Peptides against a protein of PDB entry 7Z53. Designs and how they scored, part 46

Target 1, 150 residues: chain A of PDB entry 7Z53
Amino acid sequence: PRIKNQADCIPFFRSCPACPGSNITIRNQINALTSFVDASMVYGSEEPLARNLRNMSNQLGLLAVNQRFQDNGRALLPFDNLHDDPCLLTNRSARIPCFLAGDTRSSEMPELTSMHTLLLREHNRLATELKSLNPRWDGERLYQEARKIV

## One batch from the design tools (peptide; made by RFdiffusion4, then SolubleMPNN)

Design b2_p15_4_s1 (from b2_p15_4, 6 letters changed)
Fold by OpenDDE base, seed 4:
Structure b2_p15_4_s1 (fold): chain B 150 residues (1-150), chain A 15 residues (1-15)
Amino acid sequence: as target 1 above (150 residues)
Amino acid sequence: VKEEVLEEHKLYHTP
């Protein structure tokens, strides 16, 4: 690898190529949100982060969800626990800390927040369905299989 | 059947 320290890397996944109508050698990307936001970013690229993003209280293979807020019963991203939380400093009256997500930018861009939230919900939905279909699967299996599907 | 359902889900959610 060109960069030895993975902490210096921002995970970036190349989207699927679009078929150009011309013989242009420039690779174009498919113009879709799913091509620009890799679902893998929801899970974190580092094992410690990945573990922190999981609900480890049960064997359901779920990602952790916000414990303070929900959207009409639907999950929201969990909050991070940062010293000198920049999100808290941005608007002291709101008292909303930064979200914990696989991409640290999730608290900086509403689009990323929305996508991470959507994919969080989808993961948990899939994990729940997989549990129903496969009752003997443990939390790790459910988590990994749901992750593969997302 | 369980694996088939899993594969079906993959087909729907993979680009």
Scores: peptide ipSAE 0.006, ipTM 0.340, DockQ to the pose 0.023
Fold by OpenDDE base, seed 2:
Structure b2_p15_4_s1 (fold): chain B 150 residues (1-150), chain A 15 residues (1-15)
Amino acid sequence: as target 1 above (150 residues)
Amino acid sequence: VKEEVLEEHKLYHTP
């Protein structure tokens, strides 16, 4: 490795190149994105986290939403269940825990919270529309198709 | 997400 102090490295992962056997001179990457627009911050990049972000109580392919609060009837991000929740420690009077999202920074930056919330709503909207179009699809199919569209 | 994308998606999926 070129950098000797590995402890200070921020880990980044790059997908493998896709080189078809044709005379294509442009090197492409294998698509590892969760959607056309990278929404990995919403869906999570790890399987256990991704499952925790979903509503598993039905077969509608929805993402989980906050069970305590709504924004004028609109969904908010669900709360996480953290030991020593840093959000609770930051403002003890507010008593608002950290949000659960694909990006752990979701509660740290209001901008991320807002974007995650909007994309959550859009996913659930799309899943609902897809259910209407394809009533025989199960929750997994609805979730995956909505994820691709977001 | 653009509604156009959803509309295009409708063309490829049936119940």
Scores: peptide ipSAE 0.010, ipTM 0.411, DockQ to the pose 0.025
Fold by OpenDDE base, seed 3:
Structure b2_p15_4_s1 (fold): chain B 150 residues (1-150), chain A 15 residues (1-15)
Amino acid sequence: as target 1 above (150 residues)
Amino acid sequence: VKEEVLEEHKLYHTP
């Protein structure tokens, strides 16, 4: 390949066809996962940021959620605490700060905001289920195990 | 994630 830096490449693969028998008019593919969601942007790649994204008020292994707003009872991303918040400066009348996420661009790209919100909800759902299944687990273990599943 | 996966996870990750 022309590009030598393969570390930055996203791999794309095509599934192989499955031929179970004769007289099949529809082509089937072998069930395979050729892509995955990188959740590092949800949890943060740096430890200080990762800690700030967690709910440290309890031992439930949850990610922090917005304390001011919800979406019909569902969680939203927490707000960041920036001295010169660009989101506040862009629209002074709205008075809505930037969201806190593993990616600083989360508030700039609505696609990332939506994805991070969904994965936040999924993590907290998983952590809640894991707590129910394993009542003796502390918050750190619940957080790590839920993170592994996401 | 399916509930079956969560149950399986419990089997391999003891408290």
Scores: peptide ipSAE 0.008, ipTM 0.423, DockQ to the pose 0.028
Fold by OpenDDE base, seed 1:
Structure b2_p15_4_s1 (fold): chain B 150 residues (1-150), chain A 15 residues (1-15)
Amino acid sequence: as target 1 above (150 residues)
Amino acid sequence: VKEEVLEEHKLYHTP
């Protein structure tokens, strides 16, 4: 989202602009939430997992999204491919597999699932904006730069 | 908020 009164804002590199007249509490909350769910939990701490979380079908630097379901056109976490999927075993009627995320617990706690989903969407949004600002950047640079901003 | 950061980022990073 954009800050409404940009005239009173002080920009910071890779950080939110400080606006004296803005509701700083909301911004602090966003930053706190981002820190609460370590970015490593979104991107994966291990390289093989990190690669599996990325959309490698293009050079847009995007994270992979669910190919079966969306939330009113917005992205959801991709599904994992587990042999003994505990999510399928717990609720056999729902037949919804576990989500793939940097944290294996992402499907067990709705609050984690939602936060991972939001950060997934934010990353992809940022990568898209970075592509528009820097059209010559490849997917790796877009991914890394968006990751740094998140 | 992140949009302003992206605009600033363009100033410091060349394509």
Scores: peptide ipSAE 0.011, ipTM 0.426, DockQ to the pose 0.024; fails the geometry check

Design b2_p15_4_s2 (from b2_p15_4, 5 letters changed)
Fold by OpenDDE base, seed 2:
Structure b2_p15_4_s2 (fold): chain B 150 residues (1-150), chain A 15 residues (1-15)
Amino acid sequence: as target 1 above (150 residues)
Amino acid sequence: VKAEVEAEHAKYLTP
């Protein structure tokens, strides 16, 4: 049964089922992520999300970072701007919104949050290094090349 | 790089 009080619910989304071929006995899920092998959890699987995860204020090819908090000078994931932020509901006193990442679960599991943060830092490190090596590259080139290396 | 980062991170994750 559906939970009646949806205000306190964290919105988990389930992918659509898929039955490949003639085998209707095996129910698979349509992958909502691009890949587990790549870093799509960091970069996003959809173009609108991917753009929102980038720092578009310059041509450095960087991912966006948190504007409120840092970890001893190191970058943290940016916050999302959800109207009904589920992270705010888990601990109302903390008033910490959900992180924005390629994976919507980034704030739900500390392991994911940590991994996403590390890869964010690595991307930005790589983009910075690539800019030094290739000063004529624009932000798009730097972003894509760093993404490939990650 | 992802694989390396994940491997490094795994060292600090307690099962």
Scores: peptide ipSAE 0.020, ipTM 0.396, DockQ to the pose 0.022
Fold by OpenDDE base, seed 3:
Structure b2_p15_4_s2 (fold): chain B 150 residues (1-150), chain A 15 residues (1-15)
Amino acid sequence: as target 1 above (150 residues)
Amino acid sequence: VKAEVEAEHAKYLTP
């Protein structure tokens, strides 16, 4: 019987099942937080954040990278500028601020941090290649085209 | 690229 009074209903939805091809008979739920990285998590879902994630110092369509640290010459996520930086407060000895990314959880979950870092690198790689192929494209077009490919 | 990375990541989430 369907409950006729929908006004008193709280809408809850189940996550989709994940069926691995192996003989695992256990139905697992899709972990949307770890398995699905929306592009908005990398680029930001809001325009102000999206702009802050971009390198606006040139017309290369690049995402901003860390200015203090690199990983053996490879880019890292830029640091955020929080008044009360929880990353600094959590481990005072490390003195490493939170990373700036499209997802606020990027600094809280190492897997997300790694993924965002990889996608940052890929975006910048693509933008660089696109610039080489299309020298007349401005930074906005390079950014958008690279974003579409990622 | 995102889809490919996600697909690869999903493989590790399966026990």
Scores: peptide ipSAE 0.021, ipTM 0.408, DockQ to the pose 0.022; fails the geometry check
Fold by OpenDDE base, seed 5:
Structure b2_p15_4_s2 (fold): chain B 150 residues (1-150), chain A 15 residues (1-15)
Amino acid sequence: as target 1 above (150 residues)
Amino acid sequence: VKAEVEAEHAKYLTP
């Protein structure tokens, strides 16, 4: 599988392992994986992880974004800090660490990485719009309301 | 929103 729209691509990806089969089988596998990606996978199911996924430097209710890379001005997932980072070990020349997300597989499959990236962008878009509509809301309110909408 | 994003994302994916 590949992303057709290059403007929405992640600068680093790993190929998804797939058994030989029909295109239908491949599509079904992708759909099955994406069907299990819910809000907990984007926001983190545990409070410590959820806090680490947030931008806590302001009161805008945003999720944290990558500080090293952008995709044509659009946000990318932040990097994690893993001991023996498997992403670095898999491709030593690329020197790209794993992304921080609620699902560790987000860095294994371009489809999951892209989905989490899209939902990150959508959350931040919603939080930004909510701030515009409700200037007096604090970061917690903005974050929670955006999370509910996603 | 998630459903809409997934639907939009699907058209940009090829196996």
Scores: peptide ipSAE 0.019, ipTM 0.383, DockQ to the pose 0.023
Fold by OpenDDE base, seed 4:
Structure b2_p15_4_s2 (fold): chain B 150 residues (1-150), chain A 15 residues (1-15)
Amino acid sequence: as target 1 above (150 residues)
Amino acid sequence: VKAEVEAEHAKYLTP
């Protein structure tokens, strides 16, 4: 994992292994979901990272979105700018850089990527709605209020 | 809305 700060870690736990009655070598597990996502990880635990995750081009309090790709018009996580991008090295044909998110593992775990994407969209939705309701709020206020709701 | 989003996401996960 590319974890720089423990505060950026989301605690995921493996399910206990199941013991089938057959002589199989494949690890099975109890059918339970034990993982959760801390929404704070979407925003980053460090201020420099948090700022990089924001759209600072306006006063709308939005998180930055991918500028190259969308999902049927919906936002995707922005790309990081790594000198030695491991995502590019892993699959050179795809040429997809690592995502930038509060959790550095966002590009390593598809389920985490999905959740971060959803929360990104939700934040931006909330910020947009809050702007409509409170037109005099600046970007910082919108960002913080949306963050609290998420 | 975190809990709601998580719940929504969980609906599409196959245990």
Scores: peptide ipSAE 0.015, ipTM 0.341, DockQ to the pose 0.023

Design b2_p15_4_s3 (from b2_p15_4, 5 letters changed)
Fold by OpenDDE base, seed 5:
Structure b2_p15_4_s3 (fold): chain B 150 residues (1-150), chain A 15 residues (1-15)
Amino acid sequence: as target 1 above (150 residues)
Amino acid sequence: VKEEVEEEHKLYLTP
């Protein structure tokens, strides 16, 4: 592997071969995670969920982030509020609940968790940049435009 | 962005 220090690596893997449409004979691989990553899985396919995934405390068009933890200052997915939280039941000593995302498997699969986290950060980065470029845009406009770019 | 990220991840998957 290209990365030598794999201690903190997330186990991404390829799943299916794909032939490029060009004259290139090199066979490529489709990432297994690609099948799980669409706009609905990141942003929520239903309006109630989509609203819960947004930061509605301001007009910055941001997605909600974890209020308890950060990764070296970077955002993490917000926690869900499940009655019988399987994440809490898995390790009762850790007391870490499941993440809230468009996909219920976000906490079940670390690969999916990382991708959703990455896209969360990218969305918020884009929204922030768009706000800087377009200071008159409201939160809805910022959210939608950032979502389209992601 | 998702597509770009996927392509970049492919590079890291190379042993």
Scores: peptide ipSAE 0.015, ipTM 0.378, DockQ to the pose 0.022; fails the geometry check
Fold by OpenDDE base, seed 3:
Structure b2_p15_4_s3 (fold): chain B 150 residues (1-150), chain A 15 residues (1-15)
Amino acid sequence: as target 1 above (150 residues)
Amino acid sequence: VKEEVEEEHKLYLTP
């Protein structure tokens, strides 16, 4: 039966198929990520998203962290700003938005949330250490060098 | 670091 009440539904979209020049019969999706190797799941594949994931208030090359919550003093992922936030819709009483990360699934899969949190902390740790070792580096240099190591 | 973590956790975000 078709669901008539769509007010509380989370939209689901299937990716478009790719057509490789091979005899592969398995359906492959178009890859929207720039690279698996470049950690685009953490840093973002699109430049506007990548900028939003950075802390641009200083020249420390840091990724943005949550401004409302911490885990015993440790950083958490920042919140996204979605018009129809599925995390807010699924639990209206908690009023906790979805996390912002390079992968849009970061709040949908606990494994990704944990991994992204660890890599966020690692990036910021590396950037902080690189700043100590290279005081003359600006925020862009620190960010890029830390990203290369991650 | 990312590659090592993903290998250890068997997490593959892209094929």
Scores: peptide ipSAE 0.021, ipTM 0.488, DockQ to the pose 0.024
Fold by OpenDDE base, seed 1:
Structure b2_p15_4_s3 (fold): chain B 150 residues (1-150), chain A 15 residues (1-15)
Amino acid sequence: as target 1 above (150 residues)
Amino acid sequence: VKEEVEEEHKLYLTP
């Protein structure tokens, strides 16, 4: 069902189903993405963005996480700080800013939001494990090595 | 990791 009351909810959309030919046994989803999701979508393709996506408050090589919300203790994407935030303007009642990610479309496409969130968590997990295995590594090394593994 | 996540969540990622 469609979310009618969006005052307190963030709407997420499911892509339309597609049945190939007469074979109704296989239900596919129409891909909402016109481009492939890669690591650049998570880490940013430009240096200023990449830096903004990192947690620079420590030497743990972590990506920045949301400071307001968590998902049962798990990380969510950080919010951006835009002057004219499209997400805030779109639904004034929800009052949820756009997420900051490597792709500016992350808040508009639930698939991207989900994937970026998962890979954010995985990066931070890997960075944490790498720190445990290599205590002498600094934040830059941890970040780069985790990025390579992701 | 991207490949594993791609298979699990049925999204198209570059491995």
Scores: peptide ipSAE 0.020, ipTM 0.482, DockQ to the pose 0.028
Fold by OpenDDE base, seed 4:
Structure b2_p15_4_s3 (fold): chain B 150 residues (1-150), chain A 15 residues (1-15)
Amino acid sequence: as target 1 above (150 residues)
Amino acid sequence: VKEEVEEEHKLYLTP
């Protein structure tokens, strides 16, 4: 049965099945570390957050990038704007705010920060390539198609 | 066109 009220729906993406070595009836998912990357956390699970993660200044379908820092020309995660920013409080001398990402834990674990950064770059790369190949696509389509590919 | 980008993506991420 389909839930008519979309507000009652929680987006749930089922992992791909693993190839079992034995004839078992239980479906096993592929190990997330060695299989398909779940990039859903990069884009945010809620529409307001998802919009905040996007570059809305143009029709290129890009995710927002850090405006203060780059890694040798490569993008970094944008900073969030939090009241009583815990990242600013942890190291007051560094003055580095928390990152804004689809996962609030992005600033808590370097591994997540790295993955989010990587997928951010990949999304923007894909969006750029998609724009080159499909000049007529608007920013929304570019964003969505790049998101689907990631 | 989309498939080409997808294939490029796959190649890019393949070690």
Scores: peptide ipSAE 0.000, ipTM 0.202, DockQ to the pose 0.024

Design b2_p15_4_s4 (from b2_p15_4, 6 letters changed)
Fold by OpenDDE base, seed 2:
Structure b2_p15_4_s4 (fold): chain B 150 residues (1-150), chain A 15 residues (1-15)
Amino acid sequence: as target 1 above (150 residues)
Amino acid sequence: VKEEVEEEHKKYLTP
């Protein structure tokens, strides 16, 4: 599958040269989609990673978003801060680092990146609505409740 | 919500 909506420019660069039509890509996509029910790919499976994926600058329970780019005002995944970023090394002229997500393959396949992005936006939407409904909830409560709903 | 997001995701993907 290929992203149909090409009007929306998402800054993406593959770290792994995988042919979109290769069995490997299909298999990886299937594996990623099977994990779709488990949002651990978005939130991280380990606490240190999970904390890095959150916006800790406020008490809104939000996931961290890209600080450099947006998609027509919508959030994109934050960049990782790798010492030897494979995404930067793959195409030095593009200067696009790997995305930070719960799944290390977030920058390997556009399908994963898009899914993570959608779920990121959904989480933040839910957290925002929950804050409106429950203004006394702190960031941790908002984050956890939004995570449960996703 | 995950199901809804999955449906939305399908709109942006072609085989």
Scores: peptide ipSAE 0.016, ipTM 0.396, DockQ to the pose 0.023
Fold by OpenDDE base, seed 1:
Structure b2_p15_4_s4 (fold): chain B 150 residues (1-150), chain A 15 residues (1-15)
Amino acid sequence: as target 1 above (150 residues)
Amino acid sequence: VKEEVEEEHKKYLTP
């Protein structure tokens, strides 16, 4: 399925789990699903990665967003800074680096990229609302509370 | 809210 209104949404691709694929694809999907349920793909499973995924320029508890591109004003995942960026190497004409997410494979599977993007937006939305409701909360608390709700 | 976000996004998907 494709997004019928690309003005509002990033394309989401669901592959049927029963569709013929490599064992690698199946394992990647299973791992992605597990990470998605745990939201670890959004926030990162390791503290260094989790910190890199956060916007530390303010006390709003936000996740970092792409600084180069937006989707009609909506946030996209930030780019990673890899020396040997596999995304750049795979499609040299596109010249789009890999996205930074809780999973390094976020750019390989469009469905993961889209879900990460949606949850990124949702986290930031929640953090923003929580800030309005609780003006005294610092960025850490806003981040953690939003993370719990997601 | 993961399920809610997913369900809301489904309305923009084509079959």
Scores: peptide ipSAE 0.018, ipTM 0.419, DockQ to the pose 0.022; fails the geometry check
Fold by OpenDDE base, seed 4:
Structure b2_p15_4_s4 (fold): chain B 150 residues (1-150), chain A 15 residues (1-15)
Amino acid sequence: as target 1 above (150 residues)
Amino acid sequence: VKEEVEEEHKKYLTP
């Protein structure tokens, strides 16, 4: 399994099954999102990863965001820096590396990517608001408080 | 926020 520590597992919910009109025993699913992620996974379960996910260039308590792309001014997940990046190998013409997130699966499942992106934005929004409300808080305090709220 | 986001996401898990 990719996640070695079961305590750090992301909750996964399976969509409702759909019965085929044939004797096929393969379980099909209704078209729906198949899982949601714990917001805690956005931050990484290990300290080295958690640090890499943070914007360390300032004391705003922000998570790192993509430096190449934005969504109409909104943040996207930062890219990872992997040797032999599997995302680059999947589609060489696209030249889009894997995203860096608390879960490596974020680049494999669009649902996870979307959730991580949403929670990234929410964290940064909260950190920004907390900074406005508490100007004396340092980046660590802002990061931790925003993380707790998320 | 986690709970709110999770509950919103769960809406897509049920028909």
Scores: peptide ipSAE 0.018, ipTM 0.369, DockQ to the pose 0.022
Fold by OpenDDE base, seed 5:
Order: structure tokens, then sequence, then C-alpha cells
Structure b2_p15_4_s4 (fold): chain B 150 residues (1-150), chain A 15 residues (1-15)
């Protein structure tokens, strides 16, 4: 599908193809993503990263979302806070930092970014529903239960 | 849920 709203495109920096000859078909890319999309990459495999990916401002068990941009009202991944942010260096005029995700390559591979974004949205949706169903659950329980369902 | 998300993602990956 043609990106209808080109004005809202977040610039990604293209990683140099490591292998010049691989006609990576869309199917191969999807398969690679499917094999690579460990939900652990969405939540972070390391505890410090996992905490940074969470919204700690409330007890809703949510993942952190972008504070500057939304996609037609839907959440986007939060930005990272890197001193030498390669995304900022790639396009100095746009001043768009790299995304914070469980995978540092999220900003290099738009496909991964998209998947992480979708899973972010789904997690937050689930956490919201779980809160509605279980109003006494704290943020930790909501987060963990939503994570299990994803 | 992952399967549903993957299907949704495919909608965006297909040209």
Amino acid sequence: as target 1 above (150 residues)
Amino acid sequence: VKEEVEEEHKKYLTP
C-alpha cells in the first residue's frame, strides 16, 4: 500500500545491506521478522531496558509511548535518549531521534519498527482492558499479564 | 495475539 500520509513519515536511516546479492523477497523478510520477532524484543531482554520501555508514571502497566508523535491517534514507539544518536546525525534537519525498543535496530529496519509499534499498541490495549476487568491490579500485574497474552 | 499482529503487519508490507 502506498503510504498515503507522506508528511508524517518518520525518517529511518537505511542500514547498508550486508550482502549485496540477496534478493530478499518480501516473503523472506516477513519470515525473518517472524523468526526474529521474539516478543522479548518488544519488552526488552534486560531488566534495565525493560524498565525504560515501561510507562512508570502510573499504575496502568503500560509501555511508554512517543510523546511527540502519534499515527492518526495511535501510539508510536518512544524516542531513545542517546548522546550520539545516529538517527539525528543521519538527517540533521529532521531532528528525529532513534526509537527506543528492545532491539537497537528498530530504527534501522522500518519493518521491525512497525512490528514493535503494533505490539506496543496491543500491549497497551490489553493492559487497559485488564485494568477494566481487574481494577485492583497494580501496574506490575497489569504489565505482566498483558505481556503474557502478547 | 502475535498472529493477529503479524496479519495486520502484512497489510502494510504488501505493496
Scores: peptide ipSAE 0.015, ipTM 0.402, DockQ to the pose 0.023

Design b2_p15_5_s1 (from b2_p15_5, 10 letters changed)
Fold by OpenDDE base, seed 1:
Structure b2_p15_5_s1 (fold): chain B 150 residues (1-150), chain A 15 residues (1-15)
Amino acid sequence: as target 1 above (150 residues)
Amino acid sequence: SYSDELAELQRALNE
């Protein structure tokens, strides 16, 4: 959600600004999601997919984010690179490719997109915080530790 | 369509 009262909001790394009326609900929602969600939907259950979901351009342990679109600094899922992208074929006017996610069935379950996006943001937030707390950790350590917390 | 639903979900998430 877009925070309208920016003056009363506190910005956080790899997250939207936290407002007194919003931060608790956002945190509770994320906690509720992680308590029952199979993490394989976010990180991938197969190693090749897991690697493709990571940002390998640095040692920050981040998941890959969309390189074309953001919303007020908020991360979106990366696009997949399908030869015959079914998401593009279903509606040519929308021109939105399928998102790449840990669940290979994401193209068949678009309801997962919002949840995957939230958990992507949470992972990257955690990885960023862990980097601040542990500046000597490499990308693999940051990724794994953040993954364990999510 | 699938693409429309994805767009709606992303927009709703970022509101």
Scores: peptide ipSAE 0.018, ipTM 0.541, DockQ to the pose 0.053; fails the geometry check
Fold by OpenDDE base, seed 5:
Structure b2_p15_5_s1 (fold): chain B 150 residues (1-150), chain A 15 residues (1-15)
Amino acid sequence: as target 1 above (150 residues)
Amino acid sequence: SYSDELAELQRALNE
């Protein structure tokens, strides 16, 4: 249910592996992760993709989350909708499609999935907090401000 | 496989 600190080493794309200690806070762990990644992998570097990664059903500035699965109530990355989904083709019996992320390699490299999931959750947490602090902010403002913090 | 890795990652997230 809750993310816990582990001493596991996590490889990062275009960066050194992160090995957070068990004695650090969850916030410190997340901050360490963001120091090793390009946020464009989470938010998308192209506007059309960035829009598809957002939850456009409300004005809360949230990133889209998986509509089929949750991690004990916690958010997971949304699935992509590819006609020829390469992830489905790798294991036809499992029927697990590729995740939709800012970088398609997030599905090609499952090692990135957990990191992107954490950052997704962090963004949505921040957006929620910002909405509480600034109730008149619209979804665009909340999204942009949360993205700046991540 | 991709599916196996997803399962492993989800288990880790559930801890």
Scores: peptide ipSAE 0.015, ipTM 0.490, DockQ to the pose 0.043; fails the geometry check
Fold by OpenDDE base, seed 2:
Structure b2_p15_5_s1 (fold): chain B 150 residues (1-150), chain A 15 residues (1-15)
Amino acid sequence: as target 1 above (150 residues)
Amino acid sequence: SYSDELAELQRALNE
């Protein structure tokens, strides 16, 4: 989600601090909007990544959520497990890892993180409603149907 | 829908 209070900000990694910041941000926003239709930034474009983005502990068709933090009870993106996590290097005191998403740039641009988070919540909301309407659907069916609606 | 979600995202990003 969008962080308004700077004191509560999660640190983000800048891949190229010397590059024109505004230009990079604009390009990333354009790329995110371009990929919005297929929502690949949320679900991942490769099967191994897509599986890691899903909650496989049940048959509810949910995307994985952060197991350490919530936003006023609402879901946040899960953390990645990088060997050399650049986000941990951005702010040593914060010790916040990079987020795991379908788009690897999620932790470089807060706006992308916000968008991913909102779509994560929407997917899980849809999957939950679909489960209520179709109790016999398994996790795979719920996941795929919710993905089509998002 | 995608259109509804896009509208919500734009509102959120403009705050």
Scores: peptide ipSAE 0.020, ipTM 0.515, DockQ to the pose 0.023
Fold by OpenDDE base, seed 3:
Structure b2_p15_5_s1 (fold): chain B 150 residues (1-150), chain A 15 residues (1-15)
Amino acid sequence: as target 1 above (150 residues)
Amino acid sequence: SYSDELAELQRALNE
């Protein structure tokens, strides 16, 4: 991690330290946040999963979003399609399936869901900006470039 | 429940 003085840090997922910051710019804060995140948790470490996490309906380089629900117009993670969905099993009345994410442990670590959602939104925001700046880029390039920035 | 926890987390992101 970027923080070397771990004595003043609190643990944050996988024993990664999170310390109180000093003078940190917004960009530095974002960079620090993403440095604590394994990008594979968002994009998937396996190609089949990575493809399933992408919006393949267009050439905008976007990650897939929930097709059923939004939260005040903001994107949510897409639902997974599990035969034995543990999220459905834990609450039959809610009928809310597990979210699809790059990390298969998402159902075991629900505290990561919020982070995944934020990074999903950030990726799609970046891809949208990149499309505006580079209209001739195809979906693959937009996706890859946005992925690098996140 | 797990589903309730997820919903709360999502709502918190949009507050």
Scores: peptide ipSAE 0.018, ipTM 0.562, DockQ to the pose 0.047

